# Peptides against a protein of PDB entry 5EIB: the designs that were tried, part 61

Target 1, 366 residues: chain A of PDB entry 5EIB
Amino acid sequence: VDLEPGTMDSVRSGPFGQIFRPDNFVFGQSGAGNNWAKGHYTEGAELVDSVLDVVRKESESCDCLQGFQLTHSLGGGTGSGMGTLLISKIREEYPDRIMNTFSVMPSPKVSDTVVEPYNATLSVHQLVENTDETYCIDNEALYDICFRTLKLTTPTYGDLNHLVSATMSGVTTCLRFPGQLNADLRKLAVNMVPFPRLHFFMPGFAPLTSRGSQQYRALTVPELTQQMFDSKNMMAACDPRHGRYLTVAAIFRGRMSMKEVDEQMLNVQNKNSSYFVEWIPNNVKTAVCDIPPRGLKMSATFIGNSTAIQELFKRISEQFTAMFRRKAFLHWYTGEGMDEMEFTEAESNMNDLVSEYQQYQDATAD
Target 2, 366 residues: chain A of PDB entry 5EIB as posed
Amino acid sequence: VDLEPGTMDSVRSGPFGQIFRPDNFVFGQSGAGNNWAKGHYTEGAELVDSVLDVVRKESESCDCLQGFQLTHSLGGGTGSGMGTLLISKIREEYPDRIMNTFSVMPSPKVSDTVVEPYNATLSVHQLVENTDETYSIDNEALYDICFRTLKLTTPTYGDLNHLVSATMSGVTTCLRFPGQLNADLRKLAVNMVPFPRLHFFMPGFAPLTSRGSQQYRALTVPELTQQMFDSKNMMAACDPRHGRYLTVAAIFRGRMSMKEVDEQMLNVQNKNSSYFVEWIPNNVKTAVCDIPPRGLKMSATFIGNSTAIQELFKRISEQFTAMFRRKAFLHWYTGEGMDEMEFTEAESNMNDLVSEYQQYQDATAD

## One batch from the design tools (peptide; made by RFdiffusion4, then SolubleMPNN)

Design b1_p12_2_s1 (from b1_p12_2, 7 letters changed)
Fold by OpenDDE base, seed 5:
Structure b1_p12_2_s1 (fold): chain B 366 residues (1-366), chain A 12 residues (1-12)
Amino acid sequence: as target 1 above (366 residues)
Amino acid sequence: SAIAEKLQKEEK
């Protein structure tokens, strides 16, 4: 789905364009112009019914519908505005199904789109209420991984999207292959989300290796385990050492000893015990899938529900507040039928979410 | 950034 036709042509002409049904390509003509309100109330609202018809048709063809997975950007008007409209409409029609998102957070290091803090804040407000699980994929963190870890001097969208695709493949492993732990979206939610509003995940992937070092790097269970818990491997621009993990899932892929995985996972928890809450029992889950990802002998994917995710929301909130106090570009949104109250409600809800994460960070076992 | 420079060229 897109509000621009050119994106659909790029997907159709791509190496995987044939995996999608032609009738499942729904697109507009005008685009959203990086405006959340165009995506949510005008251009996106004209297209949403056509998307819902496709969603219904595909849902009816499922033997057992678990839920929905949306991939979108929170900086752009289509992914943010129309994406959250779709989430809302799907939630209304399928209230008993899991809503899962891969939400790409904006960064000034990646995009010069001035209104991204508005689009992100308005989107986060919708995601807090209408999603069950949200993977926070932060363009800040992706850029920093590409530059610092992968040693790419000029990161591209292709380089960032490669990290996104590796992470998406990792977190969905248990849904696609025998992996015992999180075999469905609902089990993932039960294991990862102790409090309904605190459903924002910090993903990570290992191995992350520069092209020049790839030939010299051993792929071992200890190295994968150490890299997954390294703050530099997090795909959200938060330091886990500034917060506490509520829950963790680790998904190992490839031929390895389950005993060695369990030993290394216990060792890393013990070394990082100060960064876990003590009042959630058995809050670390581990899965092993014998099927490695393409081109790797083994990998590990990390999913963290950490109170450190508040650093990401604080960054967006600070940028939002600086613009909103000046009423900068506000007329672009109000001209599409938005009220200024919706901005203040979205800011308030995101600040409440930050306060909730802080409360659980400071909580002790009674 | 190289990405930001590309985006500014695609918006023109």
Scores: peptide ipSAE 0.006, ipTM 0.404, DockQ to the pose 0.021
Fold by OpenDDE base, seed 3:
Structure b1_p12_2_s1 (fold): chain B 366 residues (1-366), chain A 12 residues (1-12)
Amino acid sequence: as target 1 above (366 residues)
Amino acid sequence: SAIAEKLQKEEK
């Protein structure tokens, strides 16, 4: 789905374009112009019913519908505005199904789109209410991984998207291979989301290895485990050391000893015990899939529900507040039928979310 | 940003 036709042509011409039904390509002509309100109230609202018709048709063809997965950007108008409209409409029609998102967070280091803080704040407000699981993917963190860890001198969107795709493949491993921990989206939510609003995840992937080091690096369970918990491997621009993990899931792929995995997972928890809440029992879940990802002998994917994710929301909130106090560009949103109160409500809800994360960070076992 | 400029140069 896109408000621009060119994206659909790129998907169709891609190596996987033929796996999608032609009728499942729903697209507009005008785009959202990086305006959330165009995505949510005008251009996106004109297209949403056509998307819902496709969603219904595909849902009816499912033997066992678990839920929905959306991949979108929160900085742009289509992914943010239309994406959150679609989430809302799907939630209304399928209230018993899991809503999962891969949400790309804007960064002023990666984009010069001035209104991204508005689009992100308005999107986060919708995601808090209408999603069960949101993987926070920060373009800044992806860039830093590419540059610092992968030693790419000039990271590309292709390089960033490769990290995203590896992570998406990792977190969905349990859904694609039966008999695993978190074998369905609902079990993942139960294991990862102790509090309904606190469903924002920090993803990570291992191995992250520079091309020059790949030939010399033996992939081992200890190395995967250590890298997976390294703050530099987080695909959200927050430091886990500044917060506490409420819950963690680790998904190992490849031929490895379950015993070795359990030992290393216990060791990393014990070593980092100060970064976990003590009052959530069994808050670390581990899965092992014998099937490695393509081109790797083994991998590990990390899913962290950490109170440190508040750093991401604080960054967005600070940028939002600095613009909103000046009433900068508000007329672009209000001109599309949006109320100025929706900005204040979205800001409030995001600040409440930050406060909730802080409360649980500071909570002790009584 | 210098990052945005690097990323955008490859979409053209």
Scores: peptide ipSAE 0.026, ipTM 0.613, DockQ to the pose 0.019
Fold by OpenDDE base, seed 1:
Structure b1_p12_2_s1 (fold): chain B 366 residues (1-366), chain A 12 residues (1-12)
Amino acid sequence: as target 1 above (366 residues)
Amino acid sequence: SAIAEKLQKEEK
């Protein structure tokens, strides 16, 4: 789905374009112009029914519909505005199904789009209410991984999207292979989301290696475990050491000893015990899939629900507040039928979310 | 902030 035809043509002409049904390409002509309100109230609203018709058709063809997975950006108008409109409409029609998202957070390091803080804040407001599980994929963290860890001097969108694809493949491993922990979206939510509003995850992937060091690095379970819990490997721009993990899932892939995995996972929890809440019992879950990812002998994927994610929302909120106090570009949104009150409500709800994370960070077992 | 500096450049 896109409001621009050129994006769909790129997907269709790509190496995997033939895996999608031609009738499942739904696209507009005008684009959203990086405006959330165009995606949500005008251009996106004209297209949403055509998308819902496809969603219904594909849902009816499922033997067992677990839920929906949306991949979108929060900085642009289509992914943010139309994406959140679709989430709302799907939630209304399928209230008993899981809504999962891969939400790409904007960063001034990656994009020059000035209105990204508005689009992101308006989107987060919708995601808090209408999703069950949201993977926060932060372009700032992806850029920093590419530059610092992968030693790429000039990271490209291709380099960032490679990390996104590896992470998405990792976190969906349990859904795609039988006999795994969190084998369905509902079970993932039960294990990862102790409080309904606190459903924003920090993903991480290992191994992350520079091209120059790949040949010298042994892939071992201890090394994967150590890298997966390293703050520099988080794909959300927050430091887990500034918060506490509510819940964690680790997904190992490849031929390895389950005993060694369990030992290393216990060791890393014990070493980092101060960074876990003590009042959620058995809050770390581990899965091992014998099938490695393409081109690797083994990998580990991390899913963290941490109170440190508030650093990401604070960054967006600070940027939003700086623009909104000046009413900068506000007429572009109000001209599409938005009320100025929707901005203040979205800011308030995101600040409430930050306060909730802080409350559970400071909570003790006593 | 870098955003405040960008906004000031686009308002000129």
Scores: peptide ipSAE 0.024, ipTM 0.618, DockQ to the pose 0.023
Fold by OpenDDE base, seed 2:
Structure b1_p12_2_s1 (fold): chain B 366 residues (1-366), chain A 12 residues (1-12)
Amino acid sequence: as target 1 above (366 residues)
Amino acid sequence: SAIAEKLQKEEK
């Protein structure tokens, strides 16, 4: 789905364009112009019914529909505005199904789009209310990984998207292979989301490899475990040491000893016990899949529900507040039918979410 | 940013 035809043509002409049905390409002629309101109330609202018709058709073809997975950006107009409209409409029609998102967070290090803080704040408000699970993929963290860790002098969208694709492949492993922990979206939510609003995850991946760089170094289970819990491997620009993990899932892939994995996972929890809440028993879950990812002997994928995610929301909130106090570009949104109250409600809900994370960070076992 | 300019040049 896109509001611009050129993006769809690029996907269709790409190496994997033929795996998608032609009828499942839904696109507009007029892009959102990086405006959430165009995505949500005008251009996106004109297109949403045609997307829902395709969603219904594909849902009816499922033997057992678990839920939906959306991949979108929060900085643009289409992914943010139309993406959240689509989430709302799907939630209304399928209230008993899981809504899962891969939400790409904007960063001023990666994009010069001045209105990204508005688009992100308005999107986060919708995600708090209408999603069950949200993987926070931060363009700042992806860039920092590419530049600092992978030593890429000029990170490309191809390099960032490689990290995203590796992470998405990792977190969906349990859904794609039978007999795993968190084998369905609802079990993942039960294990990862102790409080309904606190459903924003910090993903991480090991080993970190650039596109076309074969890391010939065979990583061991201890090395994978250590790297997976390193803040430098997090796809969200938050330091887990500044918060506490509510829940964690670790997904190992490749031929390895389950016993060795369990021993290393216990060791890393014990070494990092101060970074876990004490009042949620058995809050770390581990899965092992014998099937490695393509081109790797083994990998580990991390999913963290941490109170440190508030650093991401605080960053967006600070940027939002600095613009909104000046009413900068606000007329671009109000001109598309938005009320200024929607901005204040979105800011308030995001600040409430930050306060909730802080409350649970400071909570002691009674 | 010099990064945004580089990233935008790869989409063209």
Scores: peptide ipSAE 0.000, ipTM 0.407, DockQ to the pose 0.020

Design b1_p12_2_s2 (from b1_p12_2, 7 letters changed)
Fold by OpenDDE base, seed 2:
Structure b1_p12_2_s2 (fold): chain B 366 residues (1-366), chain A 12 residues (1-12)
Amino acid sequence: as target 1 above (366 residues)
Amino acid sequence: SAVAKELQAAER
């Protein structure tokens, strides 16, 4: 789905364009112009029914519909505005199904779009209310991984998107292969989301190794485990040492000893026990799939529900506040039928979410 | 991508 035809043509002409049905390409002509309000109330609202017709058709063809997975950006107008409109409409029609998102967080290091803080804040408000699980994929963290870890002098969207695709493949492993932990979206939610509003995940993928260092690095379970819990490996720009893990899932892929995985996972928990809440027992889940990802002998994918995720929301909130106090570009949104109240409500809800994470960070076992 | 090539080279 897109409000611009050119993006859809790029997907259709790409190496995998033929895996999608032609009728499942739904697109507009005008675009959203990086405006959430155009995505949500005008251009996106004109297109949404055509998307819902496709969603219904594909849902009816499912033997067992678990839920929906949306991949979108929060900085642009289409992914943010129309994406959250779709989430709302799908939630209304399928209230008993899981809503899962891969939400790409904007960063000034990656994009010069000045209104991204508005689009992100308005989107986060919708995600808090209408999603069950959200993977926070932060373009700032992806850029820093590409630059610092992978030693890419000038990271591209292609480089960032490769990290995203590897991570998405990792977190969906249990859904795609039989006999795994978290074999369905609802089971993942039960294991990862102790409180309904606290459903934002910090993902990570290992191994990440620069070309110059590959010859010196062995792919071992201890090294995967160590890298997966490293703050520099998080795909959200948060330091997990500044918060506490509510829940963790680790998905190992490849031929390895389950015993060795369990030992290393226990060791990393014990070493980092101060960074876990003590009042959620058995809050770390581990899965091992014997099928490696393509082009790797082994990998590990991390899913963290950490109170440190508040650092990401604080960054967005600070950027939002700096613009909104000046009413900068606000007329672009109000001109599409938005009220200033929608901005203040979205800001308030995101600040409440930050306060909730802080409350659970400071909570002790009584 | 450069990342794809790096991920592939970690296997060799």
Scores: peptide ipSAE 0.020, ipTM 0.630, DockQ to the pose 0.012; fails the geometry check
Fold by OpenDDE base, seed 5:
Structure b1_p12_2_s2 (fold): chain B 366 residues (1-366), chain A 12 residues (1-12)
Amino acid sequence: as target 1 above (366 residues)
Amino acid sequence: SAVAKELQAAER
């Protein structure tokens, strides 16, 4: 789905364009112009019914519908505005199904789009209420991984998108292969989400190695485990050492000893015990899939529900507040039928979410 | 992408 036709042509002409049905390409003629309000209330609202018709048709063809997975950017107008509209409409029609998102967070290091903090804040407000599971994929973290870890001098959107695809492949491993932990979206939610609003995940991937260093690193279970818990491997720009893990899932792929994985996972938890809440027993789950990702002998994917995710929301909130106090660019949103109150409500809800994470960070067992 | 090349270079 896109508000611009050119994006659909790029997907269709791509190496995997034929895996999608032609009728499932729903697109507008006018893009959202990086405006959440255009995506949510005007141009996106004109297209949403056509998308819902496709969603219904595909849902009816499912033998066992678990839920929905949306991939979108929170910085743009289409992914943020229309994406959250679509989430809302799907939740209204399918209230008993899991809503899962891969939400790409904006960063000023990656994009010069001035209104991204508005689009992100308005989107997070919707995601808090209308999703069950949200993978926070932060363009700042992706950029930092590309630049610092992978030693790419000029990271491109193609480079960032490759990290996104690797992460998505990792976190969906248990859904795609039988006999795994969290084999369905609902089980994942039950294991990962102790409180309904605290459903924002910090994903991570290992191995992350620059081409120049690949020759010198053995790909071992201990190295994967250590790297997976390293803050530099997190796809969200927050330091897990500044918070506490509520829940963790680790997904190993490749031929490895399950015993060795369990030993290393226990060792990393014990070494990092101060970064876990003590009042959620057995809050770390591990899965091992014998099928490696294409191109790697072994990998590990991390899913963390951490109170440190508040750093990401604080960053967005600070940027939002700086613009909103001056009412900068607000007329572009109000001109599409938004009220200034919707901005205040979205800011308030994000601040409440930050406060909730902080409360559980400071909570003790006693 | 350069990342694709980096991830694929780990295969070799």
Scores: peptide ipSAE 0.178, ipTM 0.780, DockQ to the pose 0.012; fails the geometry check
Fold by OpenDDE base, seed 4:
Structure b1_p12_2_s2 (fold): chain B 366 residues (1-366), chain A 12 residues (1-12)
Amino acid sequence: as target 1 above (366 residues)
Amino acid sequence: SAVAKELQAAER
């Protein structure tokens, strides 16, 4: 789905374009112009019913519908505005199904689109209420991984998107291969989401290595485990050491000893015990899939529900507030029928979410 | 992508 036809043409002409049904390409002509309001109330609202018709058709064809997975950006107008509209409409129609998202957070390091903090804040407001599971894929973190870890001097969208793809492949491993932990979206939610609003995940991937690092270390389970818990390997620009893990899932892929995985996972938990809440027992889950990613012998994917995710929301909130206090660019949104109150409500809800994470971070076992 | 090449190089 897109509000621009060129994106659909790129997908259709791509290496995997033929795996999608032609009738499942729903697109507009005008785009959203990086405006959440165009995505949510005007251009996107004109297209949403056509998308819902496709969603219904595909849902009816499912023997067992678990839920929905959306991949979208929060900085643009289509992914943010139309994406959250679609989430809302699907949630209304399928209230008992899991809503899962891969939400790409904007960063000034990646995009010069000034209004991204507005689009992101308005989107997060919707995601708090209407999703069950949200993977926070932060362009800040992706850029920093590319630049600092992979030593790419000029990271491209192609480089960032490759990290996104690796992460998405990792977190969906248990859904795609039988006999794994979190084999369905609901089981994932039960294991990962202790409180309904606290459903924003910090994903991570290992290995992340630079070619030029002469430390050609053989990929080992200890190294994967250490890298997976390293803040530098997180796809969200948060330091887990500044918060506490509520829940963690680790997905190992490749031929490895389950015993060694369990030992290393225990060791990393014990070493980092101060960064876990003590009041959620058995809050780390591990899966091992014998099938490695393509081109890799082994990998580890991390899913963290950490109170440190508040750093991401604080960053967006600070950027939002800096513009909103000056009423900068608001006329582009109000001109599409939005009220300034919606901005204030979205900011307030995101700040409440930050406060909730902080509360649980500070909570001790009685 | 450069990333794909980096990830593949780590496993050789």
Scores: peptide ipSAE 0.030, ipTM 0.626, DockQ to the pose 0.012; fails the geometry check
Fold by OpenDDE base, seed 3:
Structure b1_p12_2_s2 (fold): chain B 366 residues (1-366), chain A 12 residues (1-12)
Amino acid sequence: as target 1 above (366 residues)
Amino acid sequence: SAVAKELQAAER
């Protein structure tokens, strides 16, 4: 789905374009112009019914519909505005189904779009209320991984998107292969989301190895375990050491010893025990799938529900506040039918979310 | 992709 046709043409011409049904390509002619309000109230509102018709058709064809999975950007107008409109409409029609998102967070290091803080804040407000599970994919973290860890001098969107695709493949492993922990979206939510509003996940992937060091690194369970818990491997731009894990899931892929996985997972928890809340028992879940990802002998994917995720929301809030106090670019949103109060409500809800994470970070077992 | 090549080359 897009408000611009060019994205759909790029997908169709791509190496996997033929795996998608042609009739499931829904697109507009006039893009959102990086404006959330165009995506949510005007251009996106004109297209949303056509998308919902496809969603209904595909949902009716499912033998067992678990829920929905959206991949979108929060910095743009289409992914943010129309994406959150679509989430709201799907939630209204399918209230008993899981809403899962892969939400790409904007970064000034990757994009020069000045209104990204508005689009992100307005989107987060919708995600807090209308999603059950949100994977926070931070373009800042992806850029830093590409530059610092992978030693890419000039990271491209192609490079960032490969990290996203590896992460998405990892977190969906349990959904795609039988007999795994978190084999459905609801079980994942039950294991990962102790409080309804605290459903924002910090994903990570291992191995991440620069070309120059590949010949010197053996892929081992201890190395995968150490790397996936390393703050530098988090796909969200926050430091887990500045917060506490509420819940964690680790998904190992490839032929490995379950005993070795369990030993390494216990060791990493014990080493990092100060970074877990003590009042959620058995809050680390481990899955092992014998089927490796394509082109790897083994991998590990990390899913963290950490109170440190508040650092991401604080960054967006600070950028939002800096613009909004000056009413900069606000007329582009109000001109599409938004009220200024929607900005203050979105800011307030995101600040409340930050306060909730802090409260649970400071909570004791007493 | 540079990342894809790096992910694949970690197996060698």
Scores: peptide ipSAE 0.025, ipTM 0.558, DockQ to the pose 0.012; fails the geometry check

